# Ledger of designs, part 135: peptides against a protein of PDB entry 2Q3Z

Target 1, 272 residues: chain A of PDB entry 2Q3Z
Amino acid sequence: YVLTQQGFIYQGSAKFIKNIPWNFGQFEDGILDICLILLDVNPKFLKNAGRDCSRRSSPVYVGRVVSGMVNCNDDQGVLLGRWDNNYGDGVSPMSWIGSVDILRRWKNHGCQRVKYGQCWVFAAVACTVLRCLGIPTRVVTNYNSAHDQNSNLLIEYFRNEFGEIQGDKSEMIWNFHCWVESWMTRPDLQPGYEGWQALDPTPQEKSEGTYCCGPVPVRAIKEGDLSTKYDAPFVFAEVNADVVDWIQQDDGSVHKSINRSLIVGLKISTKS
Target 2, 254 residues: chain A of PDB entry 2Q3Z as posed
Amino acid sequence: YVLTQQGFIYQGSAKFIKNIPWNFGQFQDGILDICLILLDVNPKFLKNAGRDCSRRSSPVYVGRVGSGMVNCNDDQGVLLGRWDNNYGDGVSPMSWIGSVDILRRWKNHGCQRVKYGQCWVFAAVACTVLRCLGIPTRVVTNYNSAHDSNLLIEYFRNSEMIWNFHCWVESWMTRPDLQPGYEGWQALDPTPQEKSEGTYCCGPVPVRAIKEGDLSTKYDAPFVFAEVNADVVDWIQKSINRSLIVGLKISTKS

## One batch from the design tools (peptide; made by RFdiffusion4, then SolubleMPNN)

Design b2_p22_2_s3 (from b2_p22_2, 10 letters changed)
Fold by OpenDDE base, seed 2:
Structure b2_p22_2_s3 (fold): chain B 272 residues (1-272), chain A 22 residues (1-22)
Amino acid sequence: as target 1 above (272 residues)
Amino acid sequence: IKKELVIVDEKLRKFLIIWTPV
């Protein structure tokens, strides 16, 4: 989880699991320096360098910073996400084969956002950075991964009488989603939450005003402790959200479908 | 059990997978 520079990222669907090779390359020349630059351009450092530096001994703090800085939302972060299949003015997310090229491009272009990333790219870059910074980290893939926008632990969708999906499509389920898990102690929490912590660098929802997610103890998610910082409800929903299927009639009446069930979440961690 | 894949947005890889008891 720290020493391995080559690995695989799981993709596809729960029934048809695929993988891609990935070069994390955390020990390649200049990569550590780039990771340090990433820390030095983060909004917290720019606001108060002394305070930021004083907190860099905390993997909790660093993990949260990295989660925010791997995406370029809200800051001078590494990657711009794009999902619309229009990548002509950049690099297709599917074209990346490792984190090293991405990080080097970011640095070499004056810390300008690299075009483009999607979940596995974000996760892989975060994994590289966290490993460089001495935090044991692995990429995780969750199949049938929910994106809860309103923190209600529900994914709601509507159908008309013909079964066609209607309404807001913002709360959705990904065929797969990737994030990272990092090993750390949690002195900021009650005892027992040390170990793997989920961090999600894909810009999905804001946490404390920044597109970042975690760290949250994997144990807390497993036990359903949604009070645990950071972002436990969101991460819980990714793997455990309830899906509600509403049927809307022509008269505007709505009723819950009783004939459908959906299983959210099938998490696969990278093999050690 | 019937599995239904509802594609909401192909470009965004957003899906709904529905299991319908038969």
Scores: peptide ipSAE 0.190, ipTM 0.774, DockQ to the pose 0.053; fails the geometry check
Fold by OpenDDE base, seed 3:
Structure b2_p22_2_s3 (fold): chain B 272 residues (1-272), chain A 22 residues (1-22)
Amino acid sequence: as target 1 above (272 residues)
Amino acid sequence: IKKELVIVDEKLRKFLIIWTPV
C-alpha cells in the first residue's frame, strides 16, 4: 500500500464495474515536500503551530487533517469539487491520470485550489498524501453510496399520490462514491479498533465545523458501533442507509410505501 | 420485480433505485 505508486480506481455502476489507471506517485520528486506544505498551511497549524506539530506523529490526527485539506472547503486545500459538467475554466475531473500533476499545480500556484475534482480525484490525492506520509492507504469505491445529511441513517424521499417526488432532495444516493481506508492504531479508542480506518476527503458534510470525515474504524462500521470517532454514523450510512419512500396524500398524511425495497451500498476495496 | 431508477439530480449523478414487486 505505501510502496505502490500505480494502481486502479474503480468506477461505473454495481452491475457494470469500470476502472481507470491512476498514478499515485508518492515517491516522485518534490511530492513529499508538497505534502509537508499541505500540513503547514492547515488551519490547525495556522492557529497553533506548536500544538499541530506535536500531533503529527499521530496517524489519526494526520489522517483527519489530510481529509480536510485535500478539499479546498474551509481552508487552503488542494481541490475544488464540481459536478455540473462545466469545467472550461479548469481541468475536467475525468482528465486527471494521477495525483502528482494536481499536487504540483497546487504548490506552483501558491497553494491555490486546483479546478476540478470529484470523489475519485479527492480519494486518489488523499491516498497519495497519506502514503507519502508513511500511512498505508488504499482507495475504496462504494456503489449506490448514500449521502445522509441529517444523520438519521435514512435516505428519505417523499412522493405525492401520483408517484411524483416532492420535497428536499438533499439526501441522495451516488451511483458510486470513492474514499480511502488507512491502516493505523487507534490509541484514542478502546482496544480492538486498530486496522483499516475510513477517511472521506470529498466535501459532503461538516465534521466538527470542517469538511472532513474520519478516521473511523472499518470494524466499527461493520459492527454498527456508531459512537466511535470520527463520523461513524455518516460513514455507516454511506454503506448501510435504509431508504424510505414516503407517500404524501392531499390531506397531508404521510405513509411508508409498502411495495418498494431499496438497496444501498456495495463496497469494493483495492487489493495491493 | 420491477426495477425503477429515479434520478434525483442528473448533473450530480444522484438517484434512487426502487424495486417494486409486480
Scores: peptide ipSAE 0.144, ipTM 0.737, DockQ to the pose 0.058; fails the geometry check
Fold by OpenDDE base, seed 5:
Structure b2_p22_2_s3 (fold): chain B 272 residues (1-272), chain A 22 residues (1-22)
Amino acid sequence: as target 1 above (272 residues)
Amino acid sequence: IKKELVIVDEKLRKFLIIWTPV
């Protein structure tokens, strides 16, 4: 995992899985220096450099910092996300073939956000940075991935009395979403949660006031331990949210029509 | 009850899963 510089990122749908080649390039010239700059411009370092540096031996701490710094939300992070198909003032997310060019552009432009990224680009850059810092990491693709916006473990959509979908109020499921898993011990948790930890660098929801996600033990997600730091409910919902179909009546009342479990989620880990 | 996939936005790669009576 740490030594692999070339790989594939899985995309498409559960019924038609595709992949793209990706150059992670964690050992290319200057990439380690860029990863160190990324740590040195993070909000925690700027607030208290001594405290931040003292914690960089913890892959839990570093993983959480990298998750936040790969996106440019709330900080001097690497990538600006965009999904509206208007990429004329930057680079289309679909055109990237590796992390090295992205990281070099970020550094060479004075740590200005690179335009543009989507989930697999965020995940791939995070994978490069974490590997460069010596943390075993892989990219993960989840098909039929839920984005829980209100932390209720539900994907909710609404219909009127005629059965017509009210799209403006409905949560949606991604055909696919990408994040990373990193191997680490969890001395901050009860025994048994060492191993793969999920981290999501795509700016979806705030965690403790910052657009970051994880690390959370993959085991905790599998076992349904939602009390586990960090962001277990959100990551759990991505792979196993319930879907609720609401019917809104003319009087404004809502009725739950259908509640289904285990509709979302088909996780594929990249092989090194 | 049948499962139906409704694509809301192809560019955003997002869809809804709808259950309907048969």
Scores: peptide ipSAE 0.099, ipTM 0.696, DockQ to the pose 0.058
Fold by OpenDDE base, seed 4:
Order: structure tokens, then C-alpha cells, then sequence
Structure b2_p22_2_s3 (fold): chain B 272 residues (1-272), chain A 22 residues (1-22)
């Protein structure tokens, strides 16, 4: 989890699992320095360097900072996400084979955002950074991964009477999504939540005003403890959301379609 | 229920899963 520099990232679909090789490279030359720069350009450091530095001994704090800084949303973070197949002004997310080139590009261009990333790229870079900082971390792939946008633990599809999906803000189920799990103690929580913590560096939803997610105990997600910081409802929904199909009539009335239970979430953790 | 895959990125083969009642 800390020592392995090469691994696989799982992709594809639940029925057709694929993997790609990935070079995490957390021990390659200069990578630690880049990870330290990442910490030194984070908004919390810029606001109060002494306070930020005093908290860097906490993997909870560092994990949350890294989750936010791997994406360039809200800060001088590493990667710009793009999902529209228009990658001509950068590098296609599919072209990356490791975290090292991404991190080096980021640093060498004055901490300018690297174009482009998607979930597995974000997760892989976060994994590299966290491992480099001594936090045991693995990439996780979740198949049929829900993106709950309204925090109701439901993925709701609204359809008209003709079965056409209504609304630009449809909640989403990805064929796969990637994030990381990091091993840490949780002195900020009740006993028993030590262990694997989910962190999601893909800019999906804001947490406390910043595009970051976690850390949240995997145990809390498993047990359905949605009160547990950070972002338990969102991560819970990724793996457990119920799918509801609504039929919206012209009068604005909404009826639940009789749908078979859709299974959200099939989580695969990488073995180190 | 018909499973529909909405392609978000053809190159990435990343899909949104949409379930439509049949």
C-alpha cells in the first residue's frame, strides 16, 4: 500500500471488468518534493501557513487536503477534469500510464493544471501523493457507481409520459468510478472507525465549499452511519443509492415507475 | 426495464446507465 510503485486500475463494467497498468511512482526522483509543493500551494497553507503545517501530522487533514488539491477546482490543484471527448488542447485521460508524468508536468509548468483527468486519473494521482506522504493508500473501483447530486441517497430519473428523460440535471450512474481508500486512525471520531477511509479526488460535489471528498470510514459506509465525517451520505450513495424512475406527467404529477431493484455499487479494491 | 447506456465519452467507454421502463 505504500511500497508498491506499479499496479493495476480496474475499469470497464461490472460484467466486463478491465484493467490498465499504472505507474504510481511514489518513490521516483523528485516526486516527494512535488507532493510537498502540493501541500504548500493549498488554500489552507496560503491562508495560514503555521496552522496548515501544524496539522500535516494528521493523515485525516492531509487526506482531505490531497483530495481537494488533486483536482484544480477552487485552487492551484493538479488536474483539470474533462468528460466531453474534446482533449485536443491537452492529453487525453486515456493516454496516461502513470502519476509521475502528471505530477512533473504540474510542477514544471508552475503548478498549472494538467489537462486532462477523469476519475481513475484523479484517483491514481491521489494514491501516489498519499503513498508518497506515508499514508497507505489503494485505488478503488466501484462499478455501477451512483452520483447523488441532491443528497437524498436516491438516483432519480424523471421521465415524461413517452419515457424520455427530463431535466438537464439527471443524477448519474457511472459504469465505473474510481476513488482511493487510505488507512488511518480517526481520533476525531468515536472508537472503531480506524482503518480504511474513502477519499474521492474527482470533483463531483463540494464538501464544505471545496471540491473534495472524505476521509470517511469504510466501516461507516458499510454500517450506514451517515453522520460520520466527512461526506458519508455522498460516499454511501455511490455504493448504495436506490434507483427510482419517476414518470412526470404534463400536469407536473410524478408517479413512481414499477422498476426492478437496480443494484448500485460493486466495489473492487486494488491489492498492493 | 430496458438498460440504456448513454455514452459520455466514446474513447473512454464511460457510460451513464439509464434504466427505461419497457
Amino acid sequence: as target 1 above (272 residues)
Amino acid sequence: IKKELVIVDEKLRKFLIIWTPV
Scores: peptide ipSAE 0.274, ipTM 0.834, DockQ to the pose 0.050; fails the geometry check

Design b2_p22_2_s4 (from b2_p22_2, 11 letters changed)
Fold by OpenDDE base, seed 4:
Structure b2_p22_2_s4 (fold): chain B 272 residues (1-272), chain A 22 residues (1-22)
Amino acid sequence: as target 1 above (272 residues)
Amino acid sequence: LKKTLEIVDEKLRKFRIVWEEV
């Protein structure tokens, strides 16, 4: 989890699992320096360098900073996300084979955002950075991953009486989504929440005003403790959201379909 | 009921599942 520099990232779908090789390269020349630069350009450092530096001994703090800084949303972060298949002015997310080139490009261009990333790229870069900083980290793939946008722990489909999907298709299920899990103690929480913590560097939702996610204890997610910092409801929904199929009648009445069920989430963690 | 994968956006790796009566 710290020493492995090469691994696999799982992709595809629950029925057709695929993987790609990935070079994390956390021990390659200059990577540690780049990780330190990443910390030194984070908004918390810019706001109060002394306070930021004093907190860098906390994997919880560092993990949260890294989750925010791997994406370029609202800061000088590493990667710009793009999902529209228009990558001509950058590098296609599918073209990356490792984190090292991404991090080097970021640094070499004055901490300018690298174009482009998607979930596995964000996760892989975060994994590299966290490992480089001595935090045991693995990439996680979740198949049938829910994106709950309204924090109700539901993925809601609205259909008319003919079964046609209606309304804004904002709530969606990804065929797969990637994030990271990092091993750390949680002295900020009640006993028993040490261990794997989920962190999501893909800019999906804001957490306390920043596009970051976690750390949240994997145990808390498994036990349904949604009060646990950070972002437990969101991460819970990714893996456990209930899917509700609403039937809307012409008169505006709505009822739940009783004949339909879908299980969200099939999480696969890497051993590397 | 048959579960059908509905691609919401071909450019996006997002889908919805639709049930159809077979």
Scores: peptide ipSAE 0.173, ipTM 0.749, DockQ to the pose 0.057
Fold by OpenDDE base, seed 5:
Structure b2_p22_2_s4 (fold): chain B 272 residues (1-272), chain A 22 residues (1-22)
Amino acid sequence: as target 1 above (272 residues)
Amino acid sequence: LKKTLEIVDEKLRKFRIVWEEV
């Protein structure tokens, strides 16, 4: 989890699992220096360098910083996300084969955001950075992954009385989504939450005003402890949201057509 | 009820689960 530089990232769908090879390259020349630069340009360092540096001994703190800094939202982060298939002014997310080129491009262009990333690219870069900083980390793929936007643990869609889907269709289920899990102790929590912690560097929702997610104990998600820091409800929803189909009638009344616990989520972790 | 997948955007790899009466 720290020493492996090459691996696979799982993609596709639950029925048709695919993988791509990925070079994490955490021990390649200059990568450690780039990871340290990433820490030194984070908003917390810029606000108070002494306080930030004093907290870098905490994997919890560092993990949360890295989750925020792998994306360029709200800071000088590494990657710009794009999903509209218009990648002509950058590199297509599908063309990346490793984290090293991305990190080198970021540094060499004065910490300017690299175009472009999607979930597996964000996760892979985060994995490289965390491993480089000595935090055991693996990429995780979740199939049928929910994106809950309103923190109600539901994926909701609305239909009219004719069965036509209404609204902006903002709440979605991904065929797959990728994030990372890092091994750490949680002295900030009650005993028993040491172990794998979920971190999501893809800019999906803001946590405490910043596009970051986690760390949250995988155990807390498994046990349904949604009070656990950080972002337990969001990560829980990714793997276990209920899907609700609403029907709106002409009179404006709304009723549930189906309330079934859909098994959202099939999580696969990498072995290396 | 049959579970079906409604693809909202193939490029974005997003879908909705829809239930239909069989």
Scores: peptide ipSAE 0.147, ipTM 0.727, DockQ to the pose 0.059
Fold by OpenDDE base, seed 2:
Structure b2_p22_2_s4 (fold): chain B 272 residues (1-272), chain A 22 residues (1-22)
Amino acid sequence: as target 1 above (272 residues)
Amino acid sequence: LKKTLEIVDEKLRKFRIVWEEV
C-alpha cells in the first residue's frame, strides 16, 4: 500500500466495472515536500502551529487534515470539484492520469486550487498524500453510493400518483464514488477498531464545519456502530442507506412504495 | 412494479431508482 506508486482506480457501474491507470507517485521528487506544505497551510496550523505540529504524530489527526485539505473547500486545499462538464477554464477531471501533476501544479501556483477534480481524483490525491506521510492507504470504489444530506440514513424519493418524481433531488445515488481507506490504530476509540479507516476527501458534507470525512473504522461501519467518530452515519449511508420511495397522492397523503430489492453499495478495494 | 433507473444528472453521475406500476 505505501510502496505502490502505480495502480488502478475502479470506475463505471456495478454491472460494467471499469478501471483507469493512476500514478500515485508518492516517492517522486518533491512530492513529500508538497505533502508537508499541505500540512503547513491547513487551517489548524495557521491557527496554532505548535498545537497542529504536536498532533501530527497521530494518523487519525493527519488523516482528517488530509481529508479536508485535498479539497479546496474551506481552505487552501488542492482541488476544486466540478461535475457539470464545463471544464474549459481548467483541466477535465477525466484528463488526470496521476496525483503528481496535480500536487505539483498546486504547489507551483502558490497553493492555488487546481481545476478540476471529481471523486476518484480527490481519492487518488488523498491516497498519494497519506502514503507519502507513511500511512498505508488504498483507494476504494463504491458502486451505487448514496449521498445522504439530511443525516437520516435514508435516500428518499417522492413521486406523485402519476409516477412523476417530485421534490428535492438533492439526495442521490452516485453511479460510483471513490474514497480512501487508511490503516491505523484508534487509541481514541474503544478497543477493536484498529485497522482500515475510511476517509472521504470529496466535498460532500461538512464534518465539524469543514468539508472532510473520517477517519471512521471500517469495522464500525460493518457492525453498524454509528456512534463511532468520525462521520460514521455519513459513511454508513454511502454503503448501506435505505432507499425510500414515497408516493404522494393529490390529497397530500404519502405512502411508502415497495422497495425490497434495492441494495445500496458495492465496495471494491484496491489491492497492493 | 417495475424497477426503473432514472438518470438525475449524467454529468454528476447521479442516479435515482424508482418503482413504477406496470
Scores: peptide ipSAE 0.217, ipTM 0.750, DockQ to the pose 0.065; fails the geometry check
Fold by OpenDDE base, seed 3:
Structure b2_p22_2_s4 (fold): chain B 272 residues (1-272), chain A 22 residues (1-22)
Amino acid sequence: as target 1 above (272 residues)
Amino acid sequence: LKKTLEIVDEKLRKFRIVWEEV
């Protein structure tokens, strides 16, 4: 989890699992320095350098900073996300074969955001940075991954009496989504939540005003303890959300229907 | 209910799953 520089990232769909090779390269020349620059340009450091530096011994603190800084939302982070197949002014997310080139580009261009990333690119760069900082980390792929926008643990579709989807289709289920899990103790929580912690660097929802996610104990998600910081409801929904259809009739009445045909979540963790 | 796939990016094989009544 720390020593392996080469690995695979799982993609595709639950029925048709694919993988790509990825060079994490956490021990390549200059990568540690770039990771330290990433810490030194984070909003918390800029606000209070002494306080930020005093907390860098905490993998909980560092993990949360990294999840926010791998994306360029809200800060001078590494990657700009794009999903519209218009990548002509940058690099296609599919073109990346490793984290090293991305990090070097970011640093060499004065910490300007690199174009472009998607979930596996965000996850892979976060994995590299965390490993470089000595935090055991792996990339995780979740198939049929839900994006809950209102923290109600549901993916909701509004329909008319004819079953036609109405209104905003902002909530979605991805064929696959990637994030990272990092091994750490959780002295900020009750005993028993040490071990793998989920972190999601893909900008999906804001946590405490910043596009970041986690760390949250994988155990808490498995046990349904949504009170654990950070972002337990969101991560829980990614792997366990129910799909609900709200059917509105002409008289204004609403019928709730649970869609049992779609099973959210099939998580695959890498061994290295 | 019919399972439909809304294509976000065909090249990247990114899809949003949507259910529609038949």
Scores: peptide ipSAE 0.296, ipTM 0.825, DockQ to the pose 0.051; fails the geometry check

Design b2_p22_3_s1 (from b2_p22_3, 13 letters changed)
Fold by OpenDDE base, seed 3:
Structure b2_p22_3_s1 (fold): chain B 272 residues (1-272), chain A 22 residues (1-22)
Amino acid sequence: as target 1 above (272 residues)
Amino acid sequence: AFVDPAKNLYALQVPIGSEITL
């Protein structure tokens, strides 16, 4: 998890699983220096360098900083996300074969955001940075991954009498989503939450005002302990949300239906 | 024709149940 520089990332769908080779390259020349630059341009460092530096011995703190800094939302972070298939003014997310080129481009352009990433690109870059900083990390793929926007642990669809989805699809289920799991102790929590921690660098929801997610103990998600910091309800929903259809009839009545055909969550962890 | 992106677009992250015109 720290020493492996080449691996695979899972993509596709639950029914059509695909993988791609990925060069994480955490030991390639200059990558450690770029990871240190990433820490030195983070908003917490810019606000109070001494306080930020004093906390860099904590993998919990560093993991949360990296989660925020891999995306360019709210800061001078690495990647700009795009999902509309219009990549002509940058690099298609599908063109990347490793984290090294992305990190080098970011640094060489004065820490300007790299265009473009999607979930696996964000996760892979975060994995590289965390491994480079000595934190054991792996990429995780979740098929049928929910994005809960209102923290109710549901994915809600509004439908007409014909079953057609109405209005803006705020909440959604992705065909797949990638994040990282990092191994660390959790001295900031009750005993028993050491081990794998989920971190999500894809900008989905704000946590404490910043597009970041985690670390949250994988154990807490498995046990349904949604009080555990950070972002347990959101990560729980990614893998466990129930799907609800609100069906509006012509008479204006609304019927609530549990959608049992849309099963959220099928997580695959990588070995490398 | 419309196809399910989740079946045909193996690399891209897309909403489940979306359709793409071919």
Scores: peptide ipSAE 0.348, ipTM 0.766, DockQ to the pose 0.275
Fold by OpenDDE base, seed 4:
Structure b2_p22_3_s1 (fold): chain B 272 residues (1-272), chain A 22 residues (1-22)
Amino acid sequence: as target 1 above (272 residues)
Amino acid sequence: AFVDPAKNLYALQVPIGSEITL
């Protein structure tokens, strides 16, 4: 795998796939220093610097730290996510053309969170940071990406008798979602799980109390091994969740129906 | 950097079936 500084990130929808150019810039001046600052402000370092530093040789450990630190949830992380289309007090997620400006802004403002990111921005910044730290990493886009909030591997819609979705739509399918895959060995797992590991820096669900996700072997997800750390059920659901409609009838009964029209998961891995 | 709004069509992450307002 060749670490390129420029690449493409896939966006849009399953029906209307598009891409944007992105400058990852992992070899630009000062970017490595910013990545080291990111490590030095992480909660694990602040709690026990010696222990954190002793673990930085592990791409598993570093990947998980970076996944948490690219978002500003729970820590002094890089990006604040926003999805409500109100970006007037910051930079629109769509305005970013690379990771370098984001990282420089973060550092130059005293590690203050940068406004704003969405999934591809989080993923791209994570990709830059991981590449800077010598971890081969690529951005991945998944169309019709499920966000399972109750850890049952389902996206559940409650519907009335007319098929209209009821409630707050807590569980959802994104038109697209981006995360990263990093190449690493997994000495902490059984043999055969080396290779691409999924990491998700977008703050979706907490893992061990922190908004982070992974690393989880792509192989484990493909094979349905949900017992492997980290966060295999969540990542599995992103690409494989079944959609279930709970249809309320007039008599108050609820009918369970498998929604075969909504197919979760169309993963595209970038080559650069 | 200025981003062409036309190139940003469908760039936002939104729930499936939601209208994207640029």
Scores: peptide ipSAE 0.358, ipTM 0.762, DockQ to the pose 0.479
Fold by OpenDDE base, seed 2:
Structure b2_p22_3_s1 (fold): chain B 272 residues (1-272), chain A 22 residues (1-22)
Amino acid sequence: as target 1 above (272 residues)
Amino acid sequence: AFVDPAKNLYALQVPIGSEITL
């Protein structure tokens, strides 16, 4: 996991799985130095350098910093996300073939955000950075990935009597979503939560005021222990949310229906 | 009915049922 520089990232949908080759390039010239710059421009370092540096021995702390700094939300982070198919003022997310060019562009432009990323780009850059920092990390893909916005472990759609979705913005399910899993001990938790930890650098929801997510033990998610830090309910919902349709009738009544045709979550963990 | 946009747009992350086209 630390030593692999080339790999594959899974995309597409649960029914139509696709993969792309990706150059993580964690050992290419200057990449480690860029990863160290990333740490030195993080908000916690800028606020208190001594405190931040004293905590960099913790992969839990570093993982959380990296998940926040790979996106440019809230800070001088690496990537700007965009999902509206309008990339004319930057690079299309589909054009990237590796993390190296992204990180070099970020550094060479004075730590200015790189345009543009989507989930697999965020995850891949995070994977590169974490590997550079000596943390065993892999990219994972979750098909039918839920984005729970209100922490109720549901994806709720409002529909008319004809089944048409109503409202400007509903909670959503991505066709796929990528994040990373990193191997670390969790001395900050009860025994047994060492191992793979989910970290999500795609800016979806704020955690403690910053667009970051995790680390959360994969075991905790599997066992349904939503009390574990960080962000267990959110990550749990990504892979396990129930889908509910609220169907409005002509008389103004609302009917609750469990949507059993939309199965949230099919996680694929890579072998490298 | 929900449409799978990834059937034709294999690389893009999109909401399930999205009508986003390239």
Scores: peptide ipSAE 0.345, ipTM 0.761, DockQ to the pose 0.266
Fold by OpenDDE base, seed 1:
Structure b2_p22_3_s1 (fold): chain B 272 residues (1-272), chain A 22 residues (1-22)
Amino acid sequence: as target 1 above (272 residues)
Amino acid sequence: AFVDPAKNLYALQVPIGSEITL
């Protein structure tokens, strides 16, 4: 995982699986220096450099910092996300073939956000950075990936009497979503939560006031331990959320229906 | 009932049933 510089990222949907080759390039010239710059411009370093540096020996701490710094939300992070299919003022997310060009662009433009990324771009850049810092990391793709916005472990759709979705489509299921899993010990948790930890650098929800996610033990998600830091309910929902339809009737009554046609979560872990 | 746009949207991440058109 640490030594692999090239790999594939899975995309598309559960029915139409696609992949792209990706150059992670964590050992290419200057990439380590860029990763160190990423750490040195993070809000925690700017607030207290000595404290931040003292914590960089912790892959838990570093993983969480990288998760936040790969996106440009709330900081001098690397990538700006965009999902409205309007990329004319930047680079289409589909145009990227590796992390190296993104990281070099970010550095060369004075740590200005690179336009644009989507989930696999965020995940791939995070994977590069984490590997560069010596943390074994892989990209993960989850098909039918839920985005729970209200932390109730449900995807809720409001529907009229005809079954048409009404109101703000805030909660959604992505065709696919990518994040990373990193191998680390968890001395900050009870014994047994070492191993793969989920980290999500795509800016979806705020965690402790910052657009970051994880690390959370993959084991905790599998066992349903939603009390485990960080962000266990959110990551659990991405792979296990139930879908509920709230159907309004003509008389103003509301009927709750479980949508069994929408199955959340089909996770594929890559080797790179 | 929900259309998977991924077939038509190449490799873009989109909501299931998205009306986003390329």
Scores: peptide ipSAE 0.350, ipTM 0.763, DockQ to the pose 0.261

